# Peptides against a protein of PDB entry 6B4E, part 114

Target 1, 295 residues: chain A of PDB entry 6B4E
Amino acid sequence: TNFDKISKMFWHYKDKIAQIKQDIVLPIKKADVNVRNLLSRHKRKINPKFGQLTNSNQQLFKIQNELTQLINDTKGDSLAYHWILNFIAKAVVHQAETEVRVKPESALPLGKLTLYLLVQFPELQELFMARLVKKCPFVIGFTCEIDTEKGRQNMGWKRNNENKWEDNTSYDERMGGILSLFAIITRLQLPQEFITTTSHPFPIALSWHILARICNTPLNLITNTHFVILGSWWDAAAVQFLQAYGNQASKLLILIGEELTSRMAEKKYVGAARLRILLEAWQNNNMESFPEMSP

## One batch from the design tools (peptide; made by RFdiffusion4, then SolubleMPNN)

Design b2_p20_3_s4 (from b2_p20_3, 7 letters changed)
Fold by OpenDDE base, seed 1:
Structure b2_p20_3_s4 (fold): chain B 295 residues (1-295), chain A 20 residues (1-20)
Amino acid sequence: as target 1 above (295 residues)
Amino acid sequence: ATASQEELEELEKELAELPL
């Protein structure tokens, strides 16, 4: 694992977030009143769509079409188009932080919707990744120390209105929710209409990088959160990961499930205990995946 | 989709370099 490369990628996306604020978000506040009104209407229509997802593919396709139309309505103004895509990127990640954290299986319809939008609107890809990395650096296998304020901020810790850090459980759950969504996206197949014309924007290899990079992370930087997100990833993608990489996948799952947990056993991390349970379930031929969506 | 043989060989090499 090249940690310098990972660090450079992390900071690239941090800079991208700053750029998005400066070049997209702030300028719209001063844009023409007609543009602002258009975006306000579209925002109100788009925002509830993510919560309208169910385990139904029919409902998914309906929402995909509705969002596609709403996004296309903004293409006449480049700034408006990029603003609406950035809004969508933020809304999707927010849905992962709120809904997926409490109902992990909801990552499947959300991931399918997101993947469709990422392919249909390629400009969403950088906006979405920047938001993901800012909120959950684990999606690229980045880890730093959290003993400093800056370290915690870099790892996506939030402060409340009283300037207090969020509790560990809330942080762990949010990171788990975001990583579940990302894991799902990496293991999904492209929609049939895109398979022959487009490469997958966030392929299963990115899941490999997450696991391998965590295995290579200095043990003194490994926290309960690492095990929580590995467990979230496992529920979301382990079955498909094994299908993709076979024996090599198996070796890496053993490394995270057995070796990494064993090395950290003295910490008695609850997330590590859960990951061991997932490993044991797999060893007993009881590895589960999220249920497939209905027609 | 399953990984190519070349990709699997690269992954095996990466696994061999892991500290665990």
Scores: peptide ipSAE 0.118, ipTM 0.780, DockQ to the pose 0.833
Fold by OpenDDE base, seed 2:
Structure b2_p20_3_s4 (fold): chain B 295 residues (1-295), chain A 20 residues (1-20)
Amino acid sequence: as target 1 above (295 residues)
Amino acid sequence: ATASQEELEELEKELAELPL
């Protein structure tokens, strides 16, 4: 694992967030009133769509079509188009932080919708990754110390209105929700209409990088959160990961499930205990995946 | 899509370099 490369990638996306603010968000505040009114109306129509997802493919396709139309309505103004895509990127990550956090299986319809939008609107890809890395650096296998304020901020910790850090449980659950969504995206096949014309923007190899980079992380930087997100990843993608990489996948699953948990046993992390249970279930031929969506 | 043989060989090399 090249940690310098990972660090450069992390800071690239941090800089991208600053750039998005300067080049997209702030300029729209000075845009024509008609453009601002259009975007306000579109925002109000788009925002509830993510919460309208169910385990139904029919409902998914309906929402895909509605969002596609709403986004296409903004293409006449490049700034408006990029603003609406940045809004969508933020809304998707927010849905992972709130809904997927409490209902992990909801990552599947959300991931399918997100993957469709990422392929249909390629400019969303960089906006979405920047938002993911800002909120959950684990999606690229980045870890730093959290003993400093800057370290905690870099790892996506939030402060409340009283300037107190969020609870460890709240942080773990948010990171798990975001990583579940990303894991789902990496293991999904492209929609049939795109398979022959487009490469997968976030392929299963990115799941490999997450696991391998965590295994290479210095043990003094490993926290309960690392095990929580590995468990969230496992539920979301382990079956498809094994299908993709076979014996190499098995080796890496054993490394995270057995070796990493054993090396950290003295910490008695609850997330590590859960990951060990997932490993044992797999060893007993009881590995489960999220249920497929209904027609 | 299943990984290519070349991709699997690269991944195996990366696995061999892991500290665990």
Scores: peptide ipSAE 0.161, ipTM 0.803, DockQ to the pose 0.790
Fold by OpenDDE base, seed 5:
Structure b2_p20_3_s4 (fold): chain B 295 residues (1-295), chain A 20 residues (1-20)
Amino acid sequence: as target 1 above (295 residues)
Amino acid sequence: ATASQEELEELEKELAELPL
């Protein structure tokens, strides 16, 4: 693992977030009143759509069509278009932090919707990845120390209005929710309409990067959160990961499930205990995946 | 983007370096 490359990627996306604020978010505040009114209306229509997802493909397709129309309505103004995509990127990640956090299987419809939008609107890809990395650096296998304020901020820890850090459980659950969404996206096939014309924007190889980079992370930087997000990844993508990479996938699953957990056994991390249970279930031919969506 | 062959080779190398 080239940690310098990962660090450069992390900071690239941090800079991208600053750029988005400067070049997209702030300029819209000074834009024409008609543009601002359009975006305000669209924001209000778009925001509830993510919460309207169910395990139904019919409902998914409905929402895809509605969002596609709403986004297309902004294409006449490049700044408005990029603003609405950035809003969507933020909203999707927020949905992962809230709904997927408490209901991991909800990552599947959200991931399908997100993948569709990423392919349909390629400009969303950088906006979305920047938001993901800011909120959950684990999506690129980035880890730093959290014994400093800056380290915690870099790892996506939040402070409340009283400048108090969020509790460990809240952080772990949020990271798990975001990573579940990303894992789902990486393991999904492109919609049939795109499969022959477009490459997957966030392919299963990115899941490989997450696992390998965590395995290579210095042990003194490994926390309970690493195991929590690995467990979230496992539930979301392990079956499809094995299908994609076969024996090499198996090796990596053993490394995270057995070797990494064993090396950290003295810490008695709850997330590590759960990951070992997932490993044992797989070894007993009981590896589960999220159920497929209904027609 | 789809992982390049170079990225896959790097991943294989990374895995080979991990102790089993």
Scores: peptide ipSAE 0.099, ipTM 0.752, DockQ to the pose 0.314
Fold by OpenDDE base, seed 4:
Structure b2_p20_3_s4 (fold): chain B 295 residues (1-295), chain A 20 residues (1-20)
Amino acid sequence: as target 1 above (295 residues)
Amino acid sequence: ATASQEELEELEKELAELPL
């Protein structure tokens, strides 16, 4: 693992967030009133769509079509188009922080929708990745110390209105929700209409990088959150990961489930205990995946 | 889709570099 490369990627996306604010978010406030009104109407129509997802593929396809039309309506103005995509990127991550956090299986319909949009609108990819890295650096396997205010901010910790850090449970759950969504995206196949024309924007190899980079992380930087997000990843993608990489996948699952948990046993992390349970379930031929969506 | 042989070889090299 090249940690310098990971650090460069992390800071690239931090800079991208600043750029998005400067080049997209701020300029639209000064845009023509007709453009602002269009975007306001579209925002109101788009925002509830993510919460309307169910375990139904029919409902998913309906929402995909509705969002596609709404996004296409903005293409006549490049700034408006990029603004609506950035709004969608933020809304998807917010849905992961709120809904997927409490109902991990909801990552499947959300991930399918997101992957569809990422392929249909390639400009969404950088906007989405920048938002993911800002909120959950674990998606690229980035870790830093959290003993400083800057370190906590870099790792996506939030402060409340009283300038108090969020509690550890809230942070762990948010990170787990975001990572569940990302893990799902990496293990999904492209929709049939895109398989021959487009490469997967966030392939299963990115799941490999997450696991490998965590295994290579200095042990003094490993926290309960690392094990929580590994458990969230496991529920979301372990079955498909094994299907993709076979014996090599098994080796890496043993490394995170047995070796990493054993090396950190003195910390008695709750997330590590859960990950060991997941490993044991797999060893007993009882590895579970999220249920497939209904027609 | 299953990973290609080339992808698996690259991933195996990364595994060999793990400190665990």
Scores: peptide ipSAE 0.124, ipTM 0.778, DockQ to the pose 0.771

Design b2_p20_4_s1 (from b2_p20_4, 8 letters changed)
Fold by OpenDDE base, seed 3:
Structure b2_p20_4_s1 (fold): chain B 295 residues (1-295), chain A 20 residues (1-20)
Amino acid sequence: as target 1 above (295 residues)
Amino acid sequence: MLQLSPEELKELEELLKKYS
């Protein structure tokens, strides 16, 4: 694992966030009033859609079509188009932080919707990844120390209105929610209409990188959060990961579930304990996946 | 069944060694 490369990737996306603000968010404020009004209306229509998802493919397809139309309405203005995609990127990640964190299985419909949008609107991909990395660096296997304010900020820690850091549980859950979404995206097949014409924008290999990079992270940087997000990933993608990579996947799952947890046993991390339970369930042929969506 | 890239395979082997 080349951690320098990962660090450069992390900062690349941090720079991308700054660029988005400079080139998309701020300029739209000076755009034509009609464009601004259009975007305001579309924002109001788009935002609720993510919360309207259910474990129903029929509902998913409905929302996909509605969002597609709304996004297409902005294509006449490049700036407006990119603005709405950036808004969607932010909204999806926010949904992961709020809903998926408390209902992990909701990652499946959200992930399906997101993957559809990522393929349908390729310009969303960089916007989405930048937002993901900013909020949850674990998606690219980035870890830094959190003993400093800057370190915590880099790892996505938030402060409340009183400038107090969020509690560990809140942080862990948010990271788990975001990682669950990303994990789902990586293990989903492309929608039928895209399989033969488009490559997967965030393939299962990215899950491999997450696990491998965490396993190779210096132990002094490993926290409970690492195990929490590994558990979240496990629930979201372990079954499909094993199906994809077979014995090689098995080896890596043993590394995270058995070896990494053992190396960190003295810390008595709750997340690590859960991961061991997941490992044991797998060993007993009781590995679970999220239920498939209904028609 | 997907195949690991040479780089991914190498990384796996290194990890296995690390935790052996």
Scores: peptide ipSAE 0.623, ipTM 0.959, DockQ to the pose 0.949
Fold by OpenDDE base, seed 5:
Structure b2_p20_4_s1 (fold): chain B 295 residues (1-295), chain A 20 residues (1-20)
Amino acid sequence: as target 1 above (295 residues)
Amino acid sequence: MLQLSPEELKELEELLKKYS
């Protein structure tokens, strides 16, 4: 693992976030009043749709169509188009931080919706990845020390209005929620209408990189959060990961589930204990995945 | 079934060695 390259990628997306603010978010404030009004209305219509997802494919397709129409309405103005996509990127990640963190299986419909949008609107891909990396650097396998304020900030820790850091549980759950969403996206097949014409924007290989990079992370930087997000990933994608890579996948799952947890046993991380349980379930031929969506 | 890239395969081999 080349961690220098990972760091460069991390900072690339940090810069991208700054660029988005400068070139997309702020300029809209000075845009034509009709454009601003359009975006305001669209924002209000788009925002609740992510919470309207259920385990129903019918509902999913309905929302896909509605969002597609709303986004297409903005294509006449490039700035407006990019603004609405950036808003969607932020909204999806926010949904992962709130809903998925408490109901991990909700990542499946959210992931399907997101993947559809990523393919339908390719410009969303860079915006979405930048937001993911900002909020949860684990999605690219980036880790730094959190003993400093800057380190915590880089790893996505939040402060409240009183400049107090969020508690460990809140951070762990948010990271788990975001990682669950990303894991789902990586293991989903493209929608039928795109499978022959488009490459997967965030393929299962990205899950491979997450696991491998965490396994290669210096042990002194490994925290409970690492094991929490590995457990979240496991629930979301382990079955499909094994189907994709076979024996090679098995080797990597053993590395994270058995070897990494063993190396960190003295820390007695609760996340590591859960990962051990998941490993044991697999060994007993009881590996589970999220239920498929209803028609 | 998917195949690992040469780089990914090398990384896996290194990991296996690291934890052997």
Scores: peptide ipSAE 0.620, ipTM 0.959, DockQ to the pose 0.953
Fold by OpenDDE base, seed 4:
Structure b2_p20_4_s1 (fold): chain B 295 residues (1-295), chain A 20 residues (1-20)
Amino acid sequence: as target 1 above (295 residues)
Amino acid sequence: MLQLSPEELKELEELLKKYS
C-alpha cells in the first residue's frame, strides 16, 4: 500500500472541495437572476427525487429520466450545469448519511441511480468523489489520527452549532451509510446502454483497494469505525466481490474478518464483533446480499 | 472472474505475510 499516494489523493479532493466553492458555488450567487431562479426551481424538483426511490426498477428509470431532463435544462450555461451537478453530488451523499444509514438496503436503488448519473454526466464524477472523500475518507482507504481537531475534521467528524463533536455512534452510522453507497456503486454493472461505450467510473477494484488499505493501516489508527464500515461494505458487496475475484477475494475477506478482528480483539469493538458474525455466516454458507430490485 | 493486477496481487501477498 502506497500511503503517500493515498494522502495525495485525499488532499487532492480536499482541494477540489475548496475549488468547487470558489469556482461554482460562490459565482452562482452573483449570477443573473434568471439563472438563479432556474437553479432554485430545479433544486426543489431534484431534491425530493432521491427520497422517491423504491425497490422498483420501474420507479428508478422514471426518476433517472426526470433527473436527466432537469440536468440537461442547465447545459446551456456551464456554471449552472456544474452547480446542479455539485448539488446532486451533495444530495446523494446526504441521502447516504440519512436514509442508507437507517436502511442499508436502500443503497441499492440509490447506487443504481448514482451510477447512471455518473456515466450520463461525466463531470459529476470528480464532484461526487470529492464530496465522498470529504465526508468519508474511508472510500479511498485514507486514515489519520483523530486525537486532534484537524485529524477529526479530516476523517469527516462533524461538530454541531455548539462546537460539540457528534457521538461516536452517529459518526459510525454516517460513515457506514456513505460506505454502503460507494460499495454498491463499485459492484454494480453499468447500465446496458453504456456497457459497450463507457468504462465503469468506480469499478469493483476500488472495493479491493478499500479492504487492502484498511488491512495495511497501522493498527494504532484502527478504530471501531473501521470495522463498522467494513461490515457495511460486507453487506453491500461481499457476495459480488467473491464472484468477481474468487479465491483472491476469499483471502482478503478472511484477512479483514478473521485476522484484523483478531489483532484488535483487546479493544472489544462492537463493529468487529459484527464483522465476525458476518464472517461466520459466510463460513456456514449463509452469506446474504441486499434483495434485488423488482421490475 | 476478474484477475488482480500485478500490483494488487503483490499487495495481497504482502498482507498475507503481515498477518501470517
Scores: peptide ipSAE 0.620, ipTM 0.958, DockQ to the pose 0.953
Fold by OpenDDE base, seed 2:
Structure b2_p20_4_s1 (fold): chain B 295 residues (1-295), chain A 20 residues (1-20)
Amino acid sequence: as target 1 above (295 residues)
Amino acid sequence: MLQLSPEELKELEELLKKYS
């Protein structure tokens, strides 16, 4: 694992966030009033749709079509188009932070919707990845110390209005929610209409990278959060990961589930205990995945 | 079934060695 490259990737997306603010968000505030009004109406229509997802593919397709139309309405103005995509990127990540954290299986319909949009609107990919890395650097296997303010900020920790850091449980759950979404996206097949013409924008190999990079992270930087997000990833993608890589996947799952947890046993992390349970379930041929969506 | 890239395979081997 080349952590210098990972660090460069991390800072690339941090810079991208700043660029988005400068080149997309701020300029729209000075745009024509008609454009601003259009975008205001569109964001009000778009925002509720992520919460309207269910375990129904029929409902998913409906929402996909509605969002497609709303986004296409902005293509006449490049700035407006990029603004609405950035809004969607933020909204999707927010949904992962709020709903997926409390109902992990909701990552499946959200992931399917997101993957569709990422393929349908390729410009969304960099916007979405930048938002993911900002909020949850674990998606690229980045880890730094959190004993400094800057370190915590880099790892996605939030402060409230009283300048107090969020509690550990809240942070862990948010990271788990975001990671669940990303994991789902990596293990989903492209929609049938795209499978022959488009490459997967965030393929299962990215899940491999997450696991491998965490295993290579210096042990003094490993926290409970690392195990929480590994557990979230496991629930979301372990079955499909094994299907994809076979014995090689098995080796890596044993490394995170058995070896990494053992090396950190003295810390008695709750997340590590959960991961051990998942490993044992797999060993007993009881590995589970999220239920498939209904028609 | 997917194949690991040469770099990914090397990384796996190094990990296995690290935790052996």
Scores: peptide ipSAE 0.619, ipTM 0.958, DockQ to the pose 0.957

Design b2_p20_4_s2 (from b2_p20_4, 7 letters changed)
Fold by OpenDDE base, seed 3:
Structure b2_p20_4_s2 (fold): chain B 295 residues (1-295), chain A 20 residues (1-20)
Amino acid sequence: as target 1 above (295 residues)
Amino acid sequence: MLELSPEEEKELEELLKKYS
């Protein structure tokens, strides 16, 4: 694992966030009033859509079509188009932070929707990854120390208006929610309309990198959060990961589930305990996946 | 079934060694 490269990738996306603010978010405030009005209306229409997702494919397709139309309405203005995509990127991640964290299985419809949009609108990909990395660096296997303010900020910790850090449980759950979404995206097949013409923008290999990089992270940097997000990933993608990589996947799952947890046993991390339970379930041929969506 | 890239294989081997 080349951690220097990972760090460079991390800062690349940090720079991207700054660039998005300067080149997309701020300029739109000076755009034509008609454009601003259009975007305001679209924002109001788009925001509720993510919460309207259910376990129904019918509902998913409806929302896909509605969002597609709304996004297409902005294509005539490049700035407006990028603004709406950035808005969507933020909204999707926010949905992961709020809904998926409490209902992990909701990552499946959200992930399907997101993957569809990522393929349908390729410009969303960099915007989405930038937001993901900012909020949850674990998606690229980045870890730094959190003993400093800057370290915590880099790892996506939030501070409230009183300059108090969020509690550990809140942080863990948010990271788990985001990682669940990303894991789902990596293990989903492309929609049938794209499978022969487009490469998967965030393939299952990215899940491999997450696991491998965490396993290779210096143990002094491993926290409960690492195990929480590994557990979230496991629920979301372990079955499909095993299907994809077979025995090699098995080796890596054993490394995170057995070996990494063992190395950190003295910490008695709750997340690690849960991961052990997941490992044991797998060993007993009781590995579960999210249920498939209904028609 | 997907095959690991040479880099991924090497990484896995190193991890297995690390935790052996």
Scores: peptide ipSAE 0.636, ipTM 0.963, DockQ to the pose 0.962
Fold by OpenDDE base, seed 1:
Structure b2_p20_4_s2 (fold): chain B 295 residues (1-295), chain A 20 residues (1-20)
Amino acid sequence: as target 1 above (295 residues)
Amino acid sequence: MLELSPEEEKELEELLKKYS
């Protein structure tokens, strides 16, 4: 694992967030009043759509079409188009932080919608990845120390209005929710209409990178959160991961489930205990996946 | 079924050694 490369990638996306603010978010405030009004209306229409997702493919397709139309309405103005995509990127991640964290299986319809939008609107890909890395660096296998304020900030910890850090449970759950969404996206097949014409923007190989990079992370940097997000990933993608890579996948799952948890046993991390339970379920041929969506 | 890239294969081997 080349951690220097990972660090460079992390800071690339941190810089991208700053660039988005300067080149997209701030300029739109000075844009033509008609453009601002259009975006305000579209924002109000778009935001509820993510919460309207269910386990129904029919509902998914409806929302896909509605969002596609709303986004296409902005293409006449490049700045407006990029602004609406950035808004969507933020909204999707926010949905993962709020809904997926409490209902992990909701990652499936959200992931399908997100993947569709990522392919339909390629400019969303960089915006979305930047937001993911900012909020949850685990998606690229980045880890730093959290003994400093800057370290905590880099790892996505939030402060409230009183400048107090969020509690550990809140942080763990948010990271788990975001990672669940990303894991789902990596293991989803492209919609049928795109399979022969487009490459998957975030393929299953990115799940491999997450697991491998965490396994290779210095043990003194491993926290309960690492095990929590590995458990979230496991629920979201382990079955499909095994289907994709076979015996090689098995080896890596054993490394995270058995070996990494064993190395950290003295810490008695709750997340590690859960991951070991997931490993044991797999060993007993009881590995579970999220149910497929209904028609 | 997908095959690992040479880099990924090497990384897996190194991880297996690390935790052996």
Scores: peptide ipSAE 0.636, ipTM 0.963, DockQ to the pose 0.965
Fold by OpenDDE base, seed 5:
Structure b2_p20_4_s2 (fold): chain B 295 residues (1-295), chain A 20 residues (1-20)
Amino acid sequence: as target 1 above (295 residues)
Amino acid sequence: MLELSPEEEKELEELLKKYS
């Protein structure tokens, strides 16, 4: 694993966030009043859509169509178009931080919606990835020390208005929620209408990279959060990961579930204990996946 | 079933060695 390359990727997306603010978010404040009004109305219509998702494909398709129409309404103005996509990127990640963290299986409909939008609107891909990396660097396998304020900030830790860091549980759950969403996206097949026309924007290979990079992370940087997000990933994608890569996948799952947890046993991380349970379930032929969505 | 890239194969081999 080339961690220098990963670091460069991390900072690339950090720079992208700054660029988005300068080139998209701030300029729209000075845009034509009609454009601003349009975006305000669209924002109000779009925001509730993510919370309206259920385990129903029918509901999913309805929301897909509604969002598609709303986004298409902005294509006449490039700045407005990019602004609305950036808003969607932020909203999706926020939904992962709030809903998925408490109900992991909700990642499936959210992931399907997101993947559809990523393919339908390719410009969303960089905006979404930048937001993911900012909020949860684990999605690209980036890890740094959290003994400094800057380190914590880089790893996506939040401070409240009183400059107090969020508690460990809140951080772990948020990271798990975001990672669950990303894991789902990587293991989903493209919608039928796109399979023959485009490549998957975030394929299962990205899940491979997450696991491999965490396994290669210096042990002194491994925290409970690493095991929490691995467990979240496992619930979201392990079955499909095994189907994709077969024996090679098995080897990597054993590395994270058995070997990495063993190396860190002295820390007695709760997340590691859960991962061990997941490994054991797999060994006993009881690996579970999220239920499929209803019609 | 998908095949690993040469880089991914090498990475897996290195990991297996690391944890052997």
Scores: peptide ipSAE 0.642, ipTM 0.964, DockQ to the pose 0.955
Fold by OpenDDE base, seed 2:
Structure b2_p20_4_s2 (fold): chain B 295 residues (1-295), chain A 20 residues (1-20)
Amino acid sequence: as target 1 above (295 residues)
Amino acid sequence: MLELSPEEEKELEELLKKYS
């Protein structure tokens, strides 16, 4: 694992966030009133769509079409178009932080919607990845110390209005929710209309990198959160990961489920205990995946 | 079934060695 490369990638996306603010968000505030009004209306229409997802493919397709139309309405102005995509990127991640954290299986319809949008609107890809890395650096396998304010900020920790850090449970759940979404995206097949014409923007190989990089992380930097997000990833993608890579996947799953948990046993992390349970379920030929969506 | 890249294979080998 080349940690220098990972760090460079991390800071690339941190810089991208700053660039987005400077080049997209701030300029819109000075844009023509008609453009600002259009975007305000579209924002109000788009925002509730993510919460309207269910386990129904029919509902998914409906929302896909509605969002596609709303986004296309902004293409006449490049700045407006990029602004609405950035808004969508933020909204999707927010949905992962709120809904997926309490209902992990909701990552499936959200992931399908997101993947569709990422392919339909390629400019969304960098905006979305930048937001993911800012909120949850685990998506690229980045880890740093959290003993400093800057370290905690880099790892996506939030402070409340009283300048107090969020509690560990809240952080763990948010990270798990975001990671679940990303894991789902990596293991989904492209929609039928794109399979022959487009490459997957975030393929299953990115899941491989997450697991491998965590396994190579210095043990003194491994926290309960690492095991929580590994468990979230497992629920979301382990079955498909095994299908994709076979024996090589098995080796890596054993490394995270058995070896990494064993090395950290003295910490008695709750997340590690859950990961052990998932490993045991797999060993007993009882590995589960999220249920498929209805027609 | 997908195959690992040479870099990914090397990384897996190193991990297996680390935890052996």
Scores: peptide ipSAE 0.638, ipTM 0.964, DockQ to the pose 0.956

